# Ledger of designs, part 151: peptides against a protein of PDB entry 4QMF

Target 1, 175 residues: chain A of PDB entry 4QMF
Amino acid sequence: ESSFMTLFPKYRESYLKTIWNDVTRALDKHNIACVLDLVEGSMTVKTTRKTYDPAIILKARDLIKLLARSVPFPQAVKILQDDMACDVIKIGNFVTNKERFVKRRQRLVGPNGNTLKALELLTKCYILVQGNTVSAMGPFKGLKEVRRVVEDCMKNIHPIYHIKELMIKRELAKR

## One batch from the design tools (peptide; made by RFdiffusion4, then SolubleMPNN)

Design b2_p27_8_s1 (from b2_p27_8, 12 letters changed)
Fold by OpenDDE base, seed 2:
Structure b2_p27_8_s1 (fold): chain B 175 residues (1-175), chain A 27 residues (1-27)
Amino acid sequence: as target 1 above (175 residues)
Amino acid sequence: EEEEKEKEEKELLEKIEEELKKIFEKE
């Protein structure tokens, strides 16, 4: 039997309590057991003797990972679909200066969230910028593009340059 | 130099936002 556990920050506790019955129901369909430990501040997923698909436990692992990083349940649960992948990009270690970190992280979002929305559209991904991570969900190709843009942004390459490139590629693909 | 780059980036963003708006309207 396989088991995975992830810790979550205290500020997620109330939300996770609210949606945990829905998490349980979603995982029960795949015969995956789950536990919310409010004392430790952890979520655990486990295979059971009735688990038919051994690969689903990896998706369950990704589900709790996404939930821990503030992805809403209605979006996070889509990870259980076969065609859906995810990535949790750690951005906190690229810049030591806090002000510079905040400035670069804000560039990913942009004015009114337009930069992020553009990136989501062009990559066909869901993207959430939260704390020291960027969570993304979508096709593998799109996720690879998101990771490149996010990491380069933290390396002081403005997302606009990548967005421009992606727009050009999109227009060329329509011809 | 950094201020000039920020201005250029802002102008480029505005152009991209206009182009994206057109794309969204077509979809």
Scores: peptide ipSAE 0.051, ipTM 0.625, DockQ to the pose 0.115
Fold by OpenDDE base, seed 4:
Structure b2_p27_8_s1 (fold): chain B 175 residues (1-175), chain A 27 residues (1-27)
Amino acid sequence: as target 1 above (175 residues)
Amino acid sequence: EEEEKEKEEKELLEKIEEELKKIFEKE
């Protein structure tokens, strides 16, 4: 039997407590057991004797990983779908200066969230910028583009330039 | 200098957003 655990930050505890019954119900459909440990601050998923799909435990692992990174449950639970992939991009290690980090992270969101919205639309991904990570969900090709844009943004390449490139590529693909 | 750059980036984004709107309206 396979088991995976993830730690979550203290500020996430209250939310996780409120949705944990929904997590349990969603995973029960796949015969995956789960445990919320409030003392350790961890979530665990594990296969059972009734687990019929060996791959679903990896999706359950990804579910708790997304939840730990502040992805809302109604979005995170979509990871259990076969056509849905995810990525959790660590952005906290690109810049040592906190102010510079915050500024570059804010560029991913942009004014009124429009930069992020444009990136989501072009990549067909859901994207959440939170803390020292960016969580993304969507098709594999889209996730690759998201990672590129996010990492380059932290390397001081503004997302709008990549967005323009993606727009051009999209128009060319329609021809 | 940072404020000027942010303004230029905002203007560029607005242009991109207008283009995106046109693209998605066709879908």
Scores: peptide ipSAE 0.044, ipTM 0.615, DockQ to the pose 0.107
Fold by OpenDDE base, seed 5:
Structure b2_p27_8_s1 (fold): chain B 175 residues (1-175), chain A 27 residues (1-27)
Amino acid sequence: as target 1 above (175 residues)
Amino acid sequence: EEEEKEKEEKELLEKIEEELKKIFEKE
């Protein structure tokens, strides 16, 4: 029997309580059991004797990981689809200065969220910037590019330079 | 120097955003 647990921050408790029946129903289709522990502040997923696909537990693990990082349920549940991958990029450890961290994180979003939207469009990914992590969902190739842009941004390389490169590559692929 | 760089980056972003809009409107 395989089991995975993730902790969630207190500010997510109310939302997770609201959607937990939907989580349970989505996982029941795959015979995956789940538990929300409000005392510990944890989510757990487990295989059962009726679990047919052994790989689905890894997707269930990713589901609760995404939910813990503020991804909304209607988006996070798409991880259970075979063609959908995800990544949770830790950004809090690239710089020690809080002000510098906030400034670099804001560059990922950009004015009116346009930088983030451009990156989502070019990579065909969903991207959420929250706290000390960036959560992404999409094709593996797109996720690789997202991670590169996000990490380089935290290393003081502005996202616009990578976006320009991705635009050029896209135009060349259409020829 | 940092302020000038931020200005240049802003101008470049605006150009990229305009180009992206044109690309995705055609699709």
Scores: peptide ipSAE 0.051, ipTM 0.621, DockQ to the pose 0.111
Fold by OpenDDE base, seed 3:
Structure b2_p27_8_s1 (fold): chain B 175 residues (1-175), chain A 27 residues (1-27)
Amino acid sequence: as target 1 above (175 residues)
Amino acid sequence: EEEEKEKEEKELLEKIEEELKKIFEKE
């Protein structure tokens, strides 16, 4: 039997309490048990004797990881789909200066969120920029591209250059 | 619903492509 736990920040507690019945219901379909510990501030998922697919516990692990990082449940629950992967990219350690960090993080979003939307469309990923992490969900190839763009952005390479490259590649693939 | 989503994504992509083109022309 396999078990995974993740801690969540206090500011997520209220939301997690609200959606936990939905989490339980979604995981019950796969015979995965789950526990919300409000004292510790943790979520746990575990296999049961009725768990048929051994791989689903890894997806359940990813589900609680995404939820801990502010991904909303209706999006996070999609991780249980076979074709869906995720990545949680830590961005907080690339820049020591807080103001510089905020500016670089804001470049990922861009004016009216257009930079982020472009990146989402070109990579076929969902992307959430929150706090010190970027959470992404989508195909493996797209996730690899997202990670590159995000990390390079934190290294002062503007996302627009990668977006341009992705656009060119997309146009070439249509020919 | 999937077709509507695909249409919306296509329209958004076209708008973004136009905006990006303008940005790239300035560089």
Scores: peptide ipSAE 0.044, ipTM 0.610, DockQ to the pose 0.056

Design b2_p27_8_s2 (from b2_p27_8, 9 letters changed)
Fold by OpenDDE base, seed 4:
Structure b2_p27_8_s2 (fold): chain B 175 residues (1-175), chain A 27 residues (1-27)
Amino acid sequence: as target 1 above (175 residues)
Amino acid sequence: EEEKELEELKKLLEEIEKELEEITKKY
């Protein structure tokens, strides 16, 4: 049997408590057991004797990982779908200066969230910028693009540059 | 300084949005 555990920050506890029954129900369909430990501040998923698909435990792992990083349940649960992949990009270690970090992180979102919206559209991904991570869900190709843009942004390469490039590539691909 | 950057970004995004709109209409 396989088991995976992830820690979650304290501020996430109240939300996780409210949706945990939904998590349990979603995982029960795949015969994956789960535990919310409020003392430790952890979520655990594990296979059971009735687990049929051995790969589903990895998706369950990803589910709790996404939930720990503030992805809402209705979105996070989509990771259990066969065609859905995810990536959790750590951005907190690129810049030590807090103000610079916040500024660069905000660039990913942009005015009225338009930068993020453009990136989501171009990559066909869901993207959540939260804390020290960016969580993304979507096709593998799109996820690779998101990671590039996110990491480059933290390295002081403005997302607009990549968005423009992606737009051009999209146009060329359809010609 | 931040205000200037924001203004520039808004202009750029406006252009990008226009282009994206055209793309989404065609495909």
Scores: peptide ipSAE 0.125, ipTM 0.674, DockQ to the pose 0.105
Fold by OpenDDE base, seed 5:
Structure b2_p27_8_s2 (fold): chain B 175 residues (1-175), chain A 27 residues (1-27)
Amino acid sequence: as target 1 above (175 residues)
Amino acid sequence: EEEKELEELKKLLEEIEKELEEITKKY
């Protein structure tokens, strides 16, 4: 049997309690067991004797990982689909200065969220900037692009540069 | 649909550039 556990921050507790029945139902379809531990502040997924697809446990692992990082359930549950991948990009270690970190992280979102929206459209990914991580869901190619833009942003390369580049590439691909 | 999306992206980019310019002028 395979088992995976992830911790979640306290501020997610109320939400996770609210949607946990939905999580359980979604995983039950794959015969994956799950446990929400409110004392420890953890989510656990594990295979059962009835689990048919051994690979689904990895997707279940990703599901709880995404949920822990504030991805809403209706979006996070899509990870159980075969064509959906995800990436959790750690951004907290690129900059030691807190103010600089906050500024660079904010650049990913941009004014009115337009930067993030543009990046999502160009990469065909869902992207959530939260705390010290950026969570992304989508095709592998798109995820690779998201990671590049996110990491470069934390390295003081403004996302607009990459957005322009991606737009040009898209235009060239149509020709 | 792709053409509409591209046009939307262009508009978003223009807005981003405009807003960034306004922010930078404040510094």
Scores: peptide ipSAE 0.196, ipTM 0.754, DockQ to the pose 0.088
Fold by OpenDDE base, seed 1:
Structure b2_p27_8_s2 (fold): chain B 175 residues (1-175), chain A 27 residues (1-27)
Amino acid sequence: as target 1 above (175 residues)
Amino acid sequence: EEEKELEELKKLLEEIEKELEEITKKY
């Protein structure tokens, strides 16, 4: 039997309590057991004797990881689909200065969230910028592009540069 | 359908560029 555990921040507790029955129901369909530990502040997923596909436990692991990083359940649960992958990009260690960090992180979102929206459309990914992480869900190719843009942004390369490049590549691919 | 999506992206990019230009002028 296999199991995975993920810690979550205290501010996430109320939400997780609210949706945990839905998490349980979604995982029950795959015969994966789950536990929410409010004392420790952790989520755990486990295979059972009835688990028919051992690989599903890895997706369950990803589910609780996404939930811990503030991804809403209706979006996070899509990770259980075969064609969906995810990535949690840690951005907190690229810049030591807090103010510089906040400014660069804000560039990922942009005015009215338009920068983020453009990146989502171009990569066919869902992207959530929260705290010290960026969570993304989508196809593997798109996820690679998201990670590049996010990391480069934290290295002081403005996302608009990559957005323009991706748009040009898309136009060329149609020819 | 694909052409429509591309057009939407172009409009979005134009808006982003315009907004960025305005911000850079203020600071």
Scores: peptide ipSAE 0.199, ipTM 0.755, DockQ to the pose 0.094
Fold by OpenDDE base, seed 3:
Structure b2_p27_8_s2 (fold): chain B 175 residues (1-175), chain A 27 residues (1-27)
Amino acid sequence: as target 1 above (175 residues)
Amino acid sequence: EEEKELEELKKLLEEIEKELEEITKKY
């Protein structure tokens, strides 16, 4: 039997407790067991003898990973779909200066979330910027683009340049 | 629908560009 555990920050505890029954129900459909440990601050998923698809445990692992990184359950649970992939991009180590980090991270979101929305539309991904990570869900091609944009942003390449590039590519593809 | 999405993207891009220009002026 396979088991995966992830820790979650304290600020997620209340929310996770609130939605854990929904998590349990979603995973039960796949015969995956799960445990929320509020003392340790961890989530665990486990295969059972009734787990038919051995690959589903990896998706369950991804589910709790996404939840730990503040992805809301209605979105995170989509990871259990076969056509859905995810990526958790660590952004906290690109810049040591806190102010610079915050500034660059904010660029990913942009005014009124417009940058993020544009990236989501262009990559067909869901993207959440939270803390020291960016969580993305979508097709592999889209995820690859998201990671590039996110990492480049943390390296001081403004997302707008990638957005323009992606828009041009999209326009060319329509011809 | 695709055309509508493209129009939305263009509007988003314009807004992002405006912000970028403002930021660039400050630094």
Scores: peptide ipSAE 0.227, ipTM 0.773, DockQ to the pose 0.082; fails the geometry check

Design b2_p27_8_s3 (from b2_p27_8, 12 letters changed)
Fold by OpenDDE base, seed 1:
Structure b2_p27_8_s3 (fold): chain B 175 residues (1-175), chain A 27 residues (1-27)
Amino acid sequence: as target 1 above (175 residues)
Amino acid sequence: EEEKRREEEERILKKIEEELKKIFKKY
């Protein structure tokens, strides 16, 4: 039997309590057990004797990881699909200055979220910028590009340059 | 339905491209 646990920040507690029945139902379809511990502030997923696919526990692990990082349940639950991968990118350690950090993080989002939306469309990923992490869900190749753009942004390379490159590549692929 | 989604995505990308061009001129 395999088991995975993740901690979540206190500010997520209320939301997680609200959606936990939905988490349970989604995982029950795969015979994966789950526990929400409000005292410890943790989520746990476990295989059972009835778990048919042992690999699904890794998907369940990713599900609770995404939920801990503020991904909403209707999006996070898509990780249980075979063609869906995820990444959680830590961005808080690239810059020591708080103001510089906030400024660079804001560049990822852009005006009205347009920069982020462009990146999502070009990579075919879902992307959530929250706190000191960026959560992404999508195809493996798309996730690699997302990580590159996100990390480079924190290293003071503006996302617009990568977006332009991706747009050019997309147009060339149509020829 | 997938084709309609792709067409909508292309329209959105074109709109974003125009907005990005404005930003590019500033840098």
Scores: peptide ipSAE 0.064, ipTM 0.665, DockQ to the pose 0.099
Fold by OpenDDE base, seed 4:
Structure b2_p27_8_s3 (fold): chain B 175 residues (1-175), chain A 27 residues (1-27)
Amino acid sequence: as target 1 above (175 residues)
Amino acid sequence: EEEKRREEEERILKKIEEELKKIFKKY
């Protein structure tokens, strides 16, 4: 049987404990077993003899990955849908200076979250900026754009340039 | 001088973001 394990940071423990019954219920519909280990700080998913679709284990893997990176359960559970994909973008390695890192990460969010909301709208993705990662959920085309914008931002290319480009493309597509 | 230039660029970008936000509300 196939299994995947993901570690989670200590600050997620309380939340994960709270929602774990909901995780179990969601995965039970697909006959995927799951375990929350509070001592190790890990989540595990595994196929069972009753698992009908062997590919669903990859979705379950993605679910626990998203949960570990602070995505709330009502959003993360949507990954089990066939049309939903996700990406967890590591942003902590682009800049060694902490202050520069924080400033560039803040550019992704923008004033009052407006930059991030614009990106979500234009890419049709959910996007969460948290810690050293950006978690995104949506269509593959949108996810590709999100990754490009996020990585470019950490490389000191401001997100507004991509937003402008995406806006122009959207307007042209409506004609 | 370099810091002042960066600050001005950020202010300009912020204004552009606000204008774009208004446009996004149309969608």
Scores: peptide ipSAE 0.040, ipTM 0.591, DockQ to the pose 0.075; fails the geometry check
Fold by OpenDDE base, seed 5:
Structure b2_p27_8_s3 (fold): chain B 175 residues (1-175), chain A 27 residues (1-27)
Amino acid sequence: as target 1 above (175 residues)
Amino acid sequence: EEEKRREEEERILKKIEEELKKIFKKY
């Protein structure tokens, strides 16, 4: 029997309450139990005696992790699919200066979100920039590329350079 | 001199972004 717990920030409480029945229903299909603790501010997932696939508990762990980081349920629940992976990239520890942090984080999004949209298209990933983390969902190869671009951006390498390289590679693959 | 260099880098990046936007519209 395996169990995983994730804390969530107070501002997520209202949303998590509204979708928790949907979370329960999605996990029940796999015989995974779940608990929302509003006093502690935590989500817990655990295997039961009826859990058939022992690996599904790791996906359930990832589900609550994504929900805690503001990923909406209709997107986060896709993590339960076999071909879907995720990554939660911590970006808050690369820069001590708050203003510099905000500027570098904004570069990931770009004007009108165009930089982020370009990165999502090229990597075939969903990407959410929120607070001190970037959450991504998609194929493993795409996630590796996303992590590289995100971390390099926080190290003061502009995302556009990586996007240009990815575009060139894509163009060459079509020929 | 450092401020001028930063402004020039920003101009170059904006040009690259516009070029990339054109390419993405084509694809």
Scores: peptide ipSAE 0.036, ipTM 0.579, DockQ to the pose 0.078
Fold by OpenDDE base, seed 3:
Structure b2_p27_8_s3 (fold): chain B 175 residues (1-175), chain A 27 residues (1-27)
Amino acid sequence: as target 1 above (175 residues)
Amino acid sequence: EEEKRREEEERILKKIEEELKKIFKKY
């Protein structure tokens, strides 16, 4: 039997309490047990004797990881689908200066969220910029592109450069 | 429904492309 645990920040507690029955129901379909520990501030998933798919526990691990990083349940639960992958990109360690960090993080979002929307469309990913992490869900190829853009942004390479590149590639693929 | 989604995405991307063209003229 396998188990995984993740900690969540205090500000997520109320939300997680609200949706935990839905989490339980979603995981029950796969015979995965789950526990919300409000004292420790943790979520745990584990296989049971009835778990028939050994790979689903890894997806359950990813589910609680996404939930801990503020991904809404209706989106996060899609990770249980076979064709869906995810990535949680830590961005807080690239820049020590808070102001510079905020500016670079804001570049990922862009004016009216257009930069982020462009990146989502071009990579076919869901992307959430929250705190010190960027959570992404989608095809593996798209996730690889998202990670590149996000990390490069924190390294002071503007996302627009990559978006232009992705747009060119998209246009070439149409021909 | 999927086709409608693709069409909407294409429209959004075209708008973004036009905005990017304006930005890239400065670089």
Scores: peptide ipSAE 0.062, ipTM 0.662, DockQ to the pose 0.095

Design b2_p27_8_s4 (from b2_p27_8, 12 letters changed)
Fold by OpenDDE base, seed 3:
Structure b2_p27_8_s4 (fold): chain B 175 residues (1-175), chain A 27 residues (1-27)
Amino acid sequence: as target 1 above (175 residues)
Amino acid sequence: DEEKERKELEEILKKIDEELEEITKVY
């Protein structure tokens, strides 16, 4: 039987404790067992003899991964849907200078979050910028676009260029 | 809601165009 474990940062502990019953209920529907270890600071998901869908354990793995990266449960739990994929994009290694990192990360969000919202709408993805990662959920095609924009942003290509391109493509597709 | 999404995108488009104009001067 398959088992996956992820560590979570201490600041997520209180929240995870609060929603863990909801996690358990969501996974129970698929006969996936789960454990929250507050001592180790880990979440574990496991198949059981009653797990019928062999692929669901991978989605359960993704669920705890997303939760560890600060994605709220009501959003993260959507990963259990067949049409939903996710990506956790590590952005912390592109720039060593902290100020430059923060600046480039902020570009992903933009003024009043407009840049991020535009990217979400255009890619049909949920996107959360948190710490050294960007978590995204949505269709595979959209996720590929998000990863490109996010990584390019950290490489000093302003996301607004990609957003403009996506907007133009969207308008052309409607004609 | 597609109408809400469209309206939101249109509003963002204006802001993006303005922002693009500013950053293209630097890049």
Scores: peptide ipSAE 0.087, ipTM 0.676, DockQ to the pose 0.071
Fold by OpenDDE base, seed 5:
Structure b2_p27_8_s4 (fold): chain B 175 residues (1-175), chain A 27 residues (1-27)
Amino acid sequence: as target 1 above (175 residues)
Amino acid sequence: DEEKERKELEEILKKIDEELEEITKVY
């Protein structure tokens, strides 16, 4: 048996309770069992004797990981598709100063979310900035680009530089 | 569709440039 568990913050409890039947149904299609533990504040996914694809448990692991990081279910469940990958980028340990951290994280989002939207479009990824992590979903190539931009942002390289670079690359790729 | 997306990106970049006060590091 393969099993994975992730903890979720208390503020996600109400939402997770609301969508858990949908989670269960989605995983049942793959014969993956799941448990929501409200006391511990955890989600668990497990293979069963009927699990056919042994690799699907890893996607189930990613599903609960994404849900724990505030990705909404309709988006997170797409991870079960073969052509969808994800990355949870830890950003909380790049800087020790709280104010600096907040400022750099905000740069990634940008005014009115424009910076993040541009990055999503250029990388063809879904990106959610939440707390000490950035969750991304999309093609592998796009995810690599997202991680680079996110980490560099936390290293004080402004995302606008990379966005402009990605736009240039995109234009060149069409020629 | 691609043209619309390109124009959208260009508009976003313009807004970013207008709204940014400073760029801290570029290399």
Scores: peptide ipSAE 0.087, ipTM 0.661, DockQ to the pose 0.072
Fold by OpenDDE base, seed 4:
Structure b2_p27_8_s4 (fold): chain B 175 residues (1-175), chain A 27 residues (1-27)
Amino acid sequence: as target 1 above (175 residues)
Amino acid sequence: DEEKERKELEEILKKIDEELEEITKVY
């Protein structure tokens, strides 16, 4: 029997309480049990005797991880699909200066969110910039690209550079 | 200057948006 636990921040509690029945229902389809612990501030998923697919517990682990990092349930639950992967990129330790951190994080989003939208389109990923993490969901190749752009951004390499590069690569690949 | 940077980035992004829109229409 396998089990995974993820802590969530206090500000996420209200939302998680609201959607937990939906989480339970989604995981029940795979015979994965789950527990929301409001005292500890944790989510737990575990296999049962009826769990058929041994790999689904890893996806359940990823689900609660995504939820803990503010990914909305309708998006996060897609991780249970076979063709969907995810990555939670920690960005909080790249810069010690708070103002610089906020500035670089904002660059990922860009004016009107267009930078992020461009990156999502080019990588075919969902991307959420929240707090000290960037959560991404999509194909493995796209996720690798997202991680590169995100980490480089925190290292003061502007995302626009990578976005343009990805655009060129895409155009060349289609010709 | 933060304002100059913002304007420059917006201009570049606008061009990128146009290009992406074209690509997404074709593919």
Scores: peptide ipSAE 0.053, ipTM 0.605, DockQ to the pose 0.106
Fold by OpenDDE base, seed 2:
Structure b2_p27_8_s4 (fold): chain B 175 residues (1-175), chain A 27 residues (1-27)
Amino acid sequence: as target 1 above (175 residues)
Amino acid sequence: DEEKERKELEEILKKIDEELEEITKVY
């Protein structure tokens, strides 16, 4: 028997309550049990005697992890697909100065979200910048690229340089 | 479809470059 738990911020409580029936239904298809604890502020997923695929519990773990970091359910539930992976990149500890942190985080998004959109297109990933984390979903190769860009951004390397690099690589790969 | 995507990305890159140029002008 395997079980995983994640805590979620208080501000996510109302949303999680609204979608929890959908979470339960999605996990029931795989015979994974789940619990939303509003007192503790936690989500738990568990295998059952009827769980056929033991690996699905890891995807269920990832599901609640994504939900805790403000990924909306219609996107987060895609993690249960075999070809979908995810990464939650902690960005809050790269810089101690709050103003610097905010500025660098904003660079990831860019004007009108253009920087983030470009990165999503080039990596074929979904990317959500929220609080002290960046959540990404997509192919493993794309996730590696996202992590590099995100971490380098927090290390004061502007995302545009990586975006240009990725664009060039894409064009070269088509030759 | 790929051509459309490339065009979109190029437009985004131009916008980003313009933003960077504006930042550079301030310094």
Scores: peptide ipSAE 0.092, ipTM 0.672, DockQ to the pose 0.083

